# Ledger of designs, part 10: peptides against a protein of PDB entry 6EJA

Target 1, 276 residues: chain A of PDB entry 6EJA
Amino acid sequence: VEYMPANPVRIAFVLVVHGRASRQLQRMFKAIYHKDHFYYIHVDKRSNYLHRQVLQVSRQYSNVRVTPWRMATIWGGASLLSTYLQSMRDLLEMTDWPWDFFINLSAADYPIRTNDQLVAFLSRYRDMNFLKSHGRDNARFIRKQGLDRLFLECDAHMWRLGDRRIPEGIAVDGGSDWFLLNRRFVEYVTFSTDDLVTKMKQFYSYTLLPAESFFHTVLENSPHCDTMVDNNLRITNWNRKLGCKCQYKHIVDWCGCSPNDFKPQDFHRFQQTARP

## One batch from the design tools (peptide; aimed at target 1 R160)

Design b1_p11_1 (made by RFdiffusion4)
Pose (drawn by RFdiffusion4):
Structure b1_p11_1 (pose): chain A 276 residues (1-276), chain P 11 residues (1-11)
Amino acid sequence: as target 1 above (276 residues)
Amino acid sequence: DFEFPIYGGEL
């Protein structure tokens, strides 16, 4: 990531944010901002204070826009995938924004490498998609994710309605819902009317944690399957002993886990050279 | 640090 690219990638950051931590969001935005990138910010419908603060930012910079539509993106809700898919359509229709990659971030994310290094890396691998699979037993993954269950999002709640079959003829996969997707794959997901994309959009409209498997499943079974890199370029601070307390039991008809917050003792982890 | 854990379950 040391070289200087002659044709650097321009990145569309989609920030899906909620809560009250506007100053922290502004600090992270400062760290990732470059005049040649684009920023499209979705603020949870329930977070009006944060939205007003985000509007000030978008009014200041030409390469920053806010989604005019806002969803209540509850934990594990089917609406998160709807949010990504609509943001991808919006971004593809913005012809004044010639972006090459799609990167999703939350208000709790932070860069661990400089913008120069990120651009250099992505410029070399501009035809690849970066998704992290679970890599372990797939039947256990399907069960633990509830992918063989039917869910419905209404009234800001995920209702478990019954069982369903895994469709035949495709491999189902999943893992992290944080990823980097290139423009070509985003176009395929958005505009393709082939059997895979159409049926997967329907299947995932009634799916818990849809973003943790929809893009994996579509990519692995699509004509872009040979572009997958099994690495999302993220470090996620999972600690199962603390983060799996079924803490979302009142929002979803399921038990879930979330990553822990980093502490000072974790700083050495951001210096690992093992994987990008 | 670069692994995704399988988690989740019914109530």

Design b1_p11_1_s1 (made by RFdiffusion4, then SolubleMPNN; from b1_p11_1, 4 letters changed)
Fold by OpenDDE base, seed 4:
Structure b1_p11_1_s1 (fold): chain B 276 residues (1-276), chain A 11 residues (1-11)
Amino acid sequence: as target 1 above (276 residues)
Amino acid sequence: DYEVPITGGDL
């Protein structure tokens, strides 16, 4: 059941797109666009055609902006986290965009709720942060994610340099790199100068797949830890049989999985059902 | 709820 909140939250959607995801982006954008929300789109530095297309969209909607800066991100690259962090800073500096929640999206992930449902839900839980944990053994997670390995992003490659230790006193967690973060926590991550944020930013600048763990870890070890909800309200088109083939070894010194692109028919399903 | 598949994998 949907409720109409008295003070509905407004969402800043951050879309990180690259390559030939034009059609996927168009479909997703149409599905998630609402006049009351904000859309901040980062297009990979190398995706000029896509960038031109996105710019055309941004000129048509006042609540759609494209990052003036563009990073050349790679799969698993630490630069993805940098992209999010810089986007967060930008969004916080946009005084004309009074957003309440930060939501990241790609062509491979979709919110499982309608706009009304999502807004109603987030309006009810506006003080919470939604990060889905991996739900497995933490040691296994650390190992599989290579969190105990030092990586350097250079020359469009994630170089594994050696082993490292997790900082003392830090409880590492992670899972989905799709999250819903309230403005307060985003402010904390962006502007805090405490040891936790400083240390974690440094740590994750040399981390593989940092977005799958950084925000989880920072949140759970922060004064905001009580705001965590183990749910990201997302559906991801995961098919391990198809997506786990170490297809990125040419880019990173590690193996990994990737979600499959959604098909047009999948979007209709997402509006009706929640992932079990 | 469901288990979230992780992206990372072994070498």
Scores: peptide ipSAE 0.090, ipTM 0.766, DockQ to the pose 0.566
OpenDDE base, seeds 1, 2, 3, 5: peptide ipSAE 0.064, 0.069, 0.058, 0.071; ipTM 0.753, 0.756, 0.739, 0.756; seeds 2, 3, 5 fail the geometry check

Design b1_p11_1_s2 (made by RFdiffusion4, then SolubleMPNN; from b1_p11_1, 5 letters changed)
Fold by OpenDDE base, seed 1:
Structure b1_p11_1_s2 (fold): chain B 276 residues (1-276), chain A 11 residues (1-11)
Amino acid sequence: as target 1 above (276 residues)
Amino acid sequence: DYDVPITGGDL
């Protein structure tokens, strides 16, 4: 018999979607939807058809909302972090949504547990934050991620402007941009005015692939550092042979890799058994 | 534990 927590955590799922992936989104939504969780969906500013479709879904479910603001995001753009940060603020201001964890999802990175397993696990470790680190040479990570380079997102392009230094006294870390963050840490990131949060928000506003490093770095250097767990409870379909071809040179002044999307048959890894 | 390849790479 699976353990059922007395006070199960409730999850705010944040989905950042774009393009024409309406069918894929619908499949994912059906797979992860639960009446006790919350779903906050950002649709790219340029994806109007998808936006209309998502709005229709949000009208059918009281625990599904769409961001009233929309950003035009690009691969590797700093605007992705802005999207997450603004979403976090919005979710904290939604007093009628008592969520305990913030979780982002994509078609390329899925939780490997069922809803019941995930809820049970997070309910047991509700004071922890789950971020997966790269686990390799940090200096190499900095170089490969371009963290020592200054980028500017403008005109749907990430422009490399020059070199920069990593802030003194900061231990930079990163890895997966898919994470599970507890409400307390999200509150800290959103409302803290300490030097760490202030400097990191500024630093990462000019950073390529900021979501792969911002939350790791802030957490590890914060008073909440002891809450870090080096695991995001996800499986990512990485295939460097297929995904690492510098395919984004036309939109960013850097090379990068992309994971492969999961197929519909892979949804069983996070599919709930009972739907409302 | 899961392997997490880094995404970035220099030009």
Scores: peptide ipSAE 0.073, ipTM 0.753, DockQ to the pose 0.540
OpenDDE base, seeds 2, 3, 4, 5: peptide ipSAE 0.061, 0.048, 0.067, 0.053; ipTM 0.739, 0.733, 0.742, 0.737; seeds 3, 5 fail the geometry check

Design b1_p11_1_s3 (made by RFdiffusion4, then SolubleMPNN; from b1_p11_1, 3 letters changed)
Fold by OpenDDE base, seed 2:
Structure b1_p11_1_s3 (fold): chain B 276 residues (1-276), chain A 11 residues (1-11)
Amino acid sequence: as target 1 above (276 residues)
Amino acid sequence: DYEVPITGGEL
């Protein structure tokens, strides 16, 4: 029997979707939907059909909303971070949605726990933030991620403009761009005017794959640094054979890998996978 | 625990 907390946390799920992933979205939504949680969905500006579909879903559920603004995002684009940051602001301004945790999702990952397990776990550790680090040499991480390179997102392309320095005194970290953040930290990221948040927002506005590093870096250098847990409680469909072909050269002046979207046949893995 | 693959790769 799963322990039921007396004061269960409520989760704001942010879904960033694009293209023709309607089936994947529907499957994911059905898998993660619960009446006690909140769902905030951003649809890429170019994905009008998907947007219409998502709007239909949002009309059926009071705890599902669609962003009134829409960004045109690209793989690895800095605009993805902007999307998350704006979503966080929106969610904080929704006084009728008393969420405790922010969780982002895409068709490429799933929570490895059931809703009850997840809620129980987060209720026990409601003061913690869950980000999974790369677990490798940090200097190598910086090089591989191109964090020491300046990128500009323009005309649906990430242009590499040149080299840059990592800000002095900042301990850069990163890894998975899927995270679980408590409301307090989200408030800090959203509203703080301290030097760290200000500088990092600026820095990462010219960063490739910003979501894989921004929140890690901000958290670890912030007054909230002691709240970090090196785990995102996710299963991600990593298949380097399929996902690591440097296939994004047409979009970004960099190489990269991508996780694969989950297929129906992959769902059985969720029940068999436990926290490593 | 497991190592998370990183997305980025240098050209």
Scores: peptide ipSAE 0.071, ipTM 0.746, DockQ to the pose 0.586
OpenDDE base, seeds 1, 3, 4, 5: peptide ipSAE 0.060, 0.049, 0.048, 0.068; ipTM 0.746, 0.739, 0.724, 0.751; seeds 3, 5 fail the geometry check

Design b1_p11_2 (made by RFdiffusion4)
Pose (drawn by RFdiffusion4):
Structure b1_p11_2 (pose): chain A 276 residues (1-276), chain P 11 residues (1-11)
Amino acid sequence: as target 1 above (276 residues)
Amino acid sequence: DFEYPILGGEP
């Protein structure tokens, strides 16, 4: 990531944010901002204070826009995938924004390498997609995810309605819902009317935590399957002993886990050279 | 730190 690229990638950051931490969001935005990238910010419908603060930012910079539509993106909700898919369509239709990669971030994410290094890395691998699979037993993943269950999002709640079959003829996969996707794959997901994309959009409209498997499943079974890199370029601070308390039991008909917050004792983890 | 764990379950 030390070299200087002659044709650097321009990145579309999609920030899906909620809550009250506007100053922290502004600090992270400052760290990732470059005049040659683009920023498209979705603020949860329920976070009006944060939205007003985001509007000030978008009014200041030409390469920053806010989604005019806003969803209540509850934990594990089917609406998160809807949010990503609509943002991808919007971004592809913005012809004045010639972006090469799609990167999703939350208000709790931070960069651990400089923008120069990120651009250099992605410029070398501009035809690859970066998704992290669970890599363990797939039947256990399907069960723990509830992918063989039918869910419906209404009234800001995920209702478990019954069982369903895993469709035949495709491999189902999943893992992290944080990723980096290139423009060519985003176009395929958005505009393709082939059997895979159409049926997966329907299947995942009624799926818990859809973003943790929709893009994996579509990519692995699509003509772009040979572009997958099993690495999302993220460090996620999972600690199961603390983060799996079924804490979202009142929002979804399921038990879930979330990553822990980093502390000072974790700083050495950001310096690992094992994987990018 | 780069591995994704299998998570979740019924109550």

Design b1_p11_2_s1 (made by RFdiffusion4, then SolubleMPNN; from b1_p11_2, 6 letters changed)
Fold by OpenDDE base, seed 1:
Structure b1_p11_2_s1 (fold): chain B 276 residues (1-276), chain A 11 residues (1-11)
Amino acid sequence: as target 1 above (276 residues)
Amino acid sequence: DYDVPITGGDL
């Protein structure tokens, strides 16, 4: 018999979607939807058809909302972090949504547990934050991620402007941009005015692939550092042979890799058994 | 534990 927590955590799922992936989104939504969780969906500013479709879904479910603001995001753009940060603020201001964890999802990175397993696990470790680190040479990570380079997102392009230094006294870390963050840490990131949060928000506003490093770095250097767990409870379909071809040179002044999307048959890894 | 390849790479 699976353990059922007395006070199960409730999850705010944040989905950042774009393009024409309406069918894929619908499949994912059906797979992860639960009446006790919350779903906050950002649709790219340029994806109007998808936006209309998502709005229709949000009208059918009281625990599904769409961001009233929309950003035009690009691969590797700093605007992705802005999207997450603004979403976090919005979710904290939604007093009628008592969520305990913030979780982002994509078609390329899925939780490997069922809803019941995930809820049970997070309910047991509700004071922890789950971020997966790269686990390799940090200096190499900095170089490969371009963290020592200054980028500017403008005109749907990430422009490399020059070199920069990593802030003194900061231990930079990163890895997966898919994470599970507890409400307390999200509150800290959103409302803290300490030097760490202030400097990191500024630093990462000019950073390529900021979501792969911002939350790791802030957490590890914060008073909440002891809450870090080096695991995001996800499986990512990485295939460097297929995904690492510098395919984004036309939109960013850097090379990068992309994971492969999961197929519909892979949804069983996070599919709930009972739907409302 | 899961392997997490880094995404970035220099030009």
Scores: peptide ipSAE 0.073, ipTM 0.753, DockQ to the pose 0.546
OpenDDE base, seeds 2, 3, 4, 5: peptide ipSAE 0.061, 0.048, 0.067, 0.053; ipTM 0.739, 0.733, 0.742, 0.737; seeds 3, 5 fail the geometry check

Design b1_p11_2_s2 (made by RFdiffusion4, then SolubleMPNN; from b1_p11_2, 5 letters changed)
Fold by OpenDDE base, seed 1:
Structure b1_p11_2_s2 (fold): chain B 276 residues (1-276), chain A 11 residues (1-11)
Amino acid sequence: as target 1 above (276 residues)
Amino acid sequence: DYDVPIVGGEL
């Protein structure tokens, strides 16, 4: 018998979707949907057909909303972080959605637990934040990640403008761009005016793949640093042999790696029994 | 432990 918490956490799932993956999105949505959670979906500004489809879904479920604003995002673009930050602000302003955790999802990185297991786990550790670090040489990570380089997102391209220094006194960290953040930390990131948050928002607005490092760095250097857990509770279909071919050089002035998408049969890893 | 995506390197 699985433990059922007396006060189960409620999750705000943020989905950033683009392209023509309507069927994939539908399958994912069906697999992860639960009436007690919340779903906030951003559709790329260029994906109008997908946007219309997602709007139709949002009209059928009271706990599904679509961002009224839409960004044109590219792989590795700084705009992805902007999308998350704006989504966080929106979700905090939605007083009718009492969520406890912020979770982002993609077709390439899925939670490894069932809904009941995830809720039970997060209910037990509701004061913690779950970010997976790279676990290797940090200096090497900085170099390979291009954190010491200045990038500008413009005209659907990440332009490398030059070199930059890591801010003094900041311990930079990063890894997976899929995370589980508690509401308290999201509030801090969204509304804090301290030097750390202010400087990091500025710094990461010119950063390649900012979501892989921003939240790690802010958390570890913040008063909330003791809440970090080096685990994002995800299975990542990471295959460097297949995913590291400098396939994004036409979009970014850098070579990048990407995980492979999961197949529909992989959805069982996060499927919940109670479907509408 | 799980592998995480990172940038491959400079062009």
Scores: peptide ipSAE 0.031, ipTM 0.726, DockQ to the pose 0.495
OpenDDE base, seeds 2, 3, 4, 5: peptide ipSAE 0.028, 0.029, 0.031, 0.027; ipTM 0.708, 0.720, 0.724, 0.706

Design b1_p11_2_s3 (made by RFdiffusion4, then SolubleMPNN; from b1_p11_2, 5 letters changed)
Fold by OpenDDE base, seed 1:
Structure b1_p11_2_s3 (fold): chain B 276 residues (1-276), chain A 11 residues (1-11)
Amino acid sequence: as target 1 above (276 residues)
Amino acid sequence: DYDVPITGGEL
């Protein structure tokens, strides 16, 4: 018998979707949907057909909303972080959605627990933030991620403009761009005017793959640093042989890897019995 | 714990 918390946490799931993956999105949505959680979906500005489909879904469920704004995002683009930050602000302003955790999802990275297990776990550790670090040489991480390089997102391309320095006094960290953040930390990131948040938002607006490092860095250097757990409770289908071929040179002035999408049979890892 | 590979790489 699984432990059921007396005051279960409610999760805001943020989905950033693009392209023609309507069927994949539908499968994922069915697998992760629960009436007690919230779903906030951003559809790429260029994906109009997908947007129409997602809007139809949002009209059928009161706990599903679509961002009224839409960004044109590219792989590795700084705009992805902007999308998350804006969605966080929106979610904090939705007073009718009392969520406790912010979780982003993709077709390539899924929670490894059932909904009940996830809720039970997060309810026990509701004051913690879950970010998975790379766990290796940090200097190498900085170099490989291009954090010491200045990038500009423009005309659907990430332009490398030159070199830059890591801000003094900041311990940079990063790893997975899939995270579980509690509401308190999201509030801090969204509304704090301290030097850390202000400088990091500026710094990461010119950063490649910003979501892989921004939240780690802000958290670890913030007054909330003691809430970090080095685990994002995810399974990521990494296959370097398939995913690390510098396939994004046409989009960014850098190389990178991409995880492989999960297959429908993999959804059992997060599937729940309570479906509409 | 899960391994998180470094995504980026310099050209």
Scores: peptide ipSAE 0.040, ipTM 0.743, DockQ to the pose 0.538
OpenDDE base, seeds 2, 3, 4, 5: peptide ipSAE 0.031, 0.034, 0.033, 0.044; ipTM 0.705, 0.730, 0.711, 0.721; seed 5 fails the geometry check

Design b1_p11_2_s4 (made by RFdiffusion4, then SolubleMPNN; from b1_p11_2, 5 letters changed)
Fold by OpenDDE base, seed 4:
Structure b1_p11_2_s4 (fold): chain B 276 residues (1-276), chain A 11 residues (1-11)
Amino acid sequence: as target 1 above (276 residues)
Amino acid sequence: DYEVPITGGDL
């Protein structure tokens, strides 16, 4: 059941797109666009055609902006986290965009709720942060994610340099790199100068797949830890049989999985059902 | 709820 909140939250959607995801982006954008929300789109530095297309969209909607800066991100690259962090800073500096929640999206992930449902839900839980944990053994997670390995992003490659230790006193967690973060926590991550944020930013600048763990870890070890909800309200088109083939070894010194692109028919399903 | 598949994998 949907409720109409008295003070509905407004969402800043951050879309990180690259390559030939034009059609996927168009479909997703149409599905998630609402006049009351904000859309901040980062297009990979190398995706000029896509960038031109996105710019055309941004000129048509006042609540759609494209990052003036563009990073050349790679799969698993630490630069993805940098992209999010810089986007967060930008969004916080946009005084004309009074957003309440930060939501990241790609062509491979979709919110499982309608706009009304999502807004109603987030309006009810506006003080919470939604990060889905991996739900497995933490040691296994650390190992599989290579969190105990030092990586350097250079020359469009994630170089594994050696082993490292997790900082003392830090409880590492992670899972989905799709999250819903309230403005307060985003402010904390962006502007805090405490040891936790400083240390974690440094740590994750040399981390593989940092977005799958950084925000989880920072949140759970922060004064905001009580705001965590183990749910990201997302559906991801995961098919391990198809997506786990170490297809990125040419880019990173590690193996990994990737979600499959959604098909047009999948979007209709997402509006009706929640992932079990 | 469901288990979230992780992206990372072994070498």
Scores: peptide ipSAE 0.090, ipTM 0.766, DockQ to the pose 0.574
OpenDDE base, seeds 1, 2, 3, 5: peptide ipSAE 0.064, 0.069, 0.058, 0.071; ipTM 0.753, 0.756, 0.739, 0.756; seeds 2, 3, 5 fail the geometry check

Design b1_p11_3 (made by RFdiffusion4)
Pose (drawn by RFdiffusion4):
Structure b1_p11_3 (pose): chain A 276 residues (1-276), chain P 11 residues (1-11)
Amino acid sequence: as target 1 above (276 residues)
Amino acid sequence: DDQEYSGDGEP
């Protein structure tokens, strides 16, 4: 990531944010901002204060826009995938924004390498997609994720409605819902009317935590399957002993886990050279 | 290694 690219990638950051931490969001935005990238910010419908603050930012910079539509993106809700898919369509239709990669971030994310290094890395691997699979037993993953269950999002709640079959003829996979996708794959997901994309959009409209498997499943079974890199370029601070308290039991008909917040004792983790 | 997903099964 030390070299200087002659044709650097321009990145579309899609920020899906909620809550009250506007100053922290502004600090992270400062760290990732570059005049040659693009920023498309979705603010949860329920977070009006944060939305007003985000509007000030978008009014200041030409390469920053806010989604005019806003969803209540509850934990594990089917609406998160809807949010990503609509943002991808919007971004592809913005012809004045010639972006090469799609990167999703939350208000709780922070960069651990400089923009120069990120651009250099992605410029070398511009035809790759970066998704992290669970890598372990797939039947256990399907069960723990509830992928063989039918869910419906209404009234800001995920209702478990019954069982369903895993469709035959495709491999189902999943893992992290943080990723980096290139423009060519995003176009395929958005505009393709082939049997895989059409049926997976239907299947995942009624799926818990859809973003943790929709893009994996589509990519691995699509003509772009040979572009997958099993690495999302993220460090996620999982600590099961603390983060799996079924704390979302009142929002979804299921038990879930969330990553822990980093502390000072974790600083050395950001310096690992094992994987990018 | 750590896990890479959020679901923890039925209650």

Design b1_p11_3_s1 (made by RFdiffusion4, then SolubleMPNN; from b1_p11_3, 7 letters changed)
Fold by OpenDDE base, seed 4:
Structure b1_p11_3_s1 (fold): chain B 276 residues (1-276), chain A 11 residues (1-11)
Amino acid sequence: as target 1 above (276 residues)
Amino acid sequence: DLPAFHGDGDA
């Protein structure tokens, strides 16, 4: 029997979408939609057709809103973090949306649990933050992510300007850019003026793939560090052999990977990762 | 274990 919480958490789902994949978005939306949750959708500034479609959806559901601001984001761009941070601020300012958790989703990452299971789980662990770490050598992670490199997002490109040092006293961590953050931590990230948050926001404004390590790093170095759970409750089809082809070199002065579509041969791995 | 991040090193 599934645990039914007395005070179920309500989730703010943040979707950052682009392109013309309206059908895919629609399918995903239907899969994750629930009347008790909230959906805040950012559509890339360049994706006007998609924006119109998303606006139409938002007018049909009271718990669906579209960001009035739109950024032109690129793969690996620092602006993605800005998008999340601004979305967090917006969501905190929406007093009529009493959400308890912030969850970002893409078509490539799906929660491993049903809505009921997810709500039950998060309601049980409402004081925790769920961030999946890379699970490998940290030095390798830093190197592979280019965290020791300075990047500038300009003219739809991530320009590598040079080398930089990791801030002293900061333990860098990261992994998945899909996370589940409780409202308390989101409030901290959004409104804290402490040295950690201030420095990290600055640091990551010049960071490649910032969402993969910003929240990890801030959390683990913050007074909220004890709330860290090394799990994002997601299934992502990572296959380095297939997904790492330096396919974003035209956008960023760095090589990167992308998750792959699930295939039958991935079934066994899927089952393993789907275990709670 | 499979990678959980996008970075793949210098271009």
Scores: peptide ipSAE 0.128, ipTM 0.779, DockQ to the pose 0.893
OpenDDE base, seeds 1, 2, 3, 5: peptide ipSAE 0.060, 0.046, 0.048, 0.063; ipTM 0.758, 0.751, 0.756, 0.750; seeds 1, 2 fail the geometry check

Design b1_p11_3_s2 (made by RFdiffusion4, then SolubleMPNN; from b1_p11_3, 4 letters changed)
Fold by OpenDDE base, seed 4:
Structure b1_p11_3_s2 (fold): chain B 276 residues (1-276), chain A 11 residues (1-11)
Amino acid sequence: as target 1 above (276 residues)
Amino acid sequence: DLPAYHGDGEP
């Protein structure tokens, strides 16, 4: 049962889209759109057709904006984190958009709650941050993620340059790159000049799949560590057998897994349980 | 639940 909060949270949805995801985006947008929320859409620099389509949408809704800047992101690229960080900064500078939560979405990961449920839930826990951890051995996670390896994004490729050490005193964590972050923590990440944020931004600028670990690690090592909830309230169309084929070797000097995009027939599951 | 995206080790 969802309750109607007295002061409902407003959500800034950040969508990072590329390629031929127009139909997926349309479906997701229709599913998540609400007049009380805000939608900030980044379209890959190379996806001009999609960009034009998204611009058309943004012109129709006052609470939908498209990033004036566009990055050419690749799978696993450090630039994805840059995209999120810049989006966060932009959103914080939008004084006319009083959002309370930052939520990123893609066609491969969808909120498991209705808007009312989500708003009710987040309104109740507005001081919390929701990041899902990997749920495995941390050492294995580090190894599998290549966090102890140095990567350079260049020429549309993630080059593995060598080994590196995790910064001293930092407890690394990570998992899903889909998160729900409250404005306060986003402000911290965006504007803090402390050693943690500075060091981690530097560290993760050379990290594979940085969004899967950056926010987790920063949060858990920050003064905001007590606000972490190990849940991202997502359903992921995960199929390891299909998604883990080391299919990105042409892009990155590492193997990776990715979920499948949701299909229309998958939407009925959004109100049920998240996939493991 | 598994991470949506994740590394899967060295090639």
Scores: peptide ipSAE 0.118, ipTM 0.770, DockQ to the pose 0.702
OpenDDE base, seeds 1, 2, 3, 5: peptide ipSAE 0.104, 0.086, 0.102, 0.113; ipTM 0.766, 0.762, 0.766, 0.776

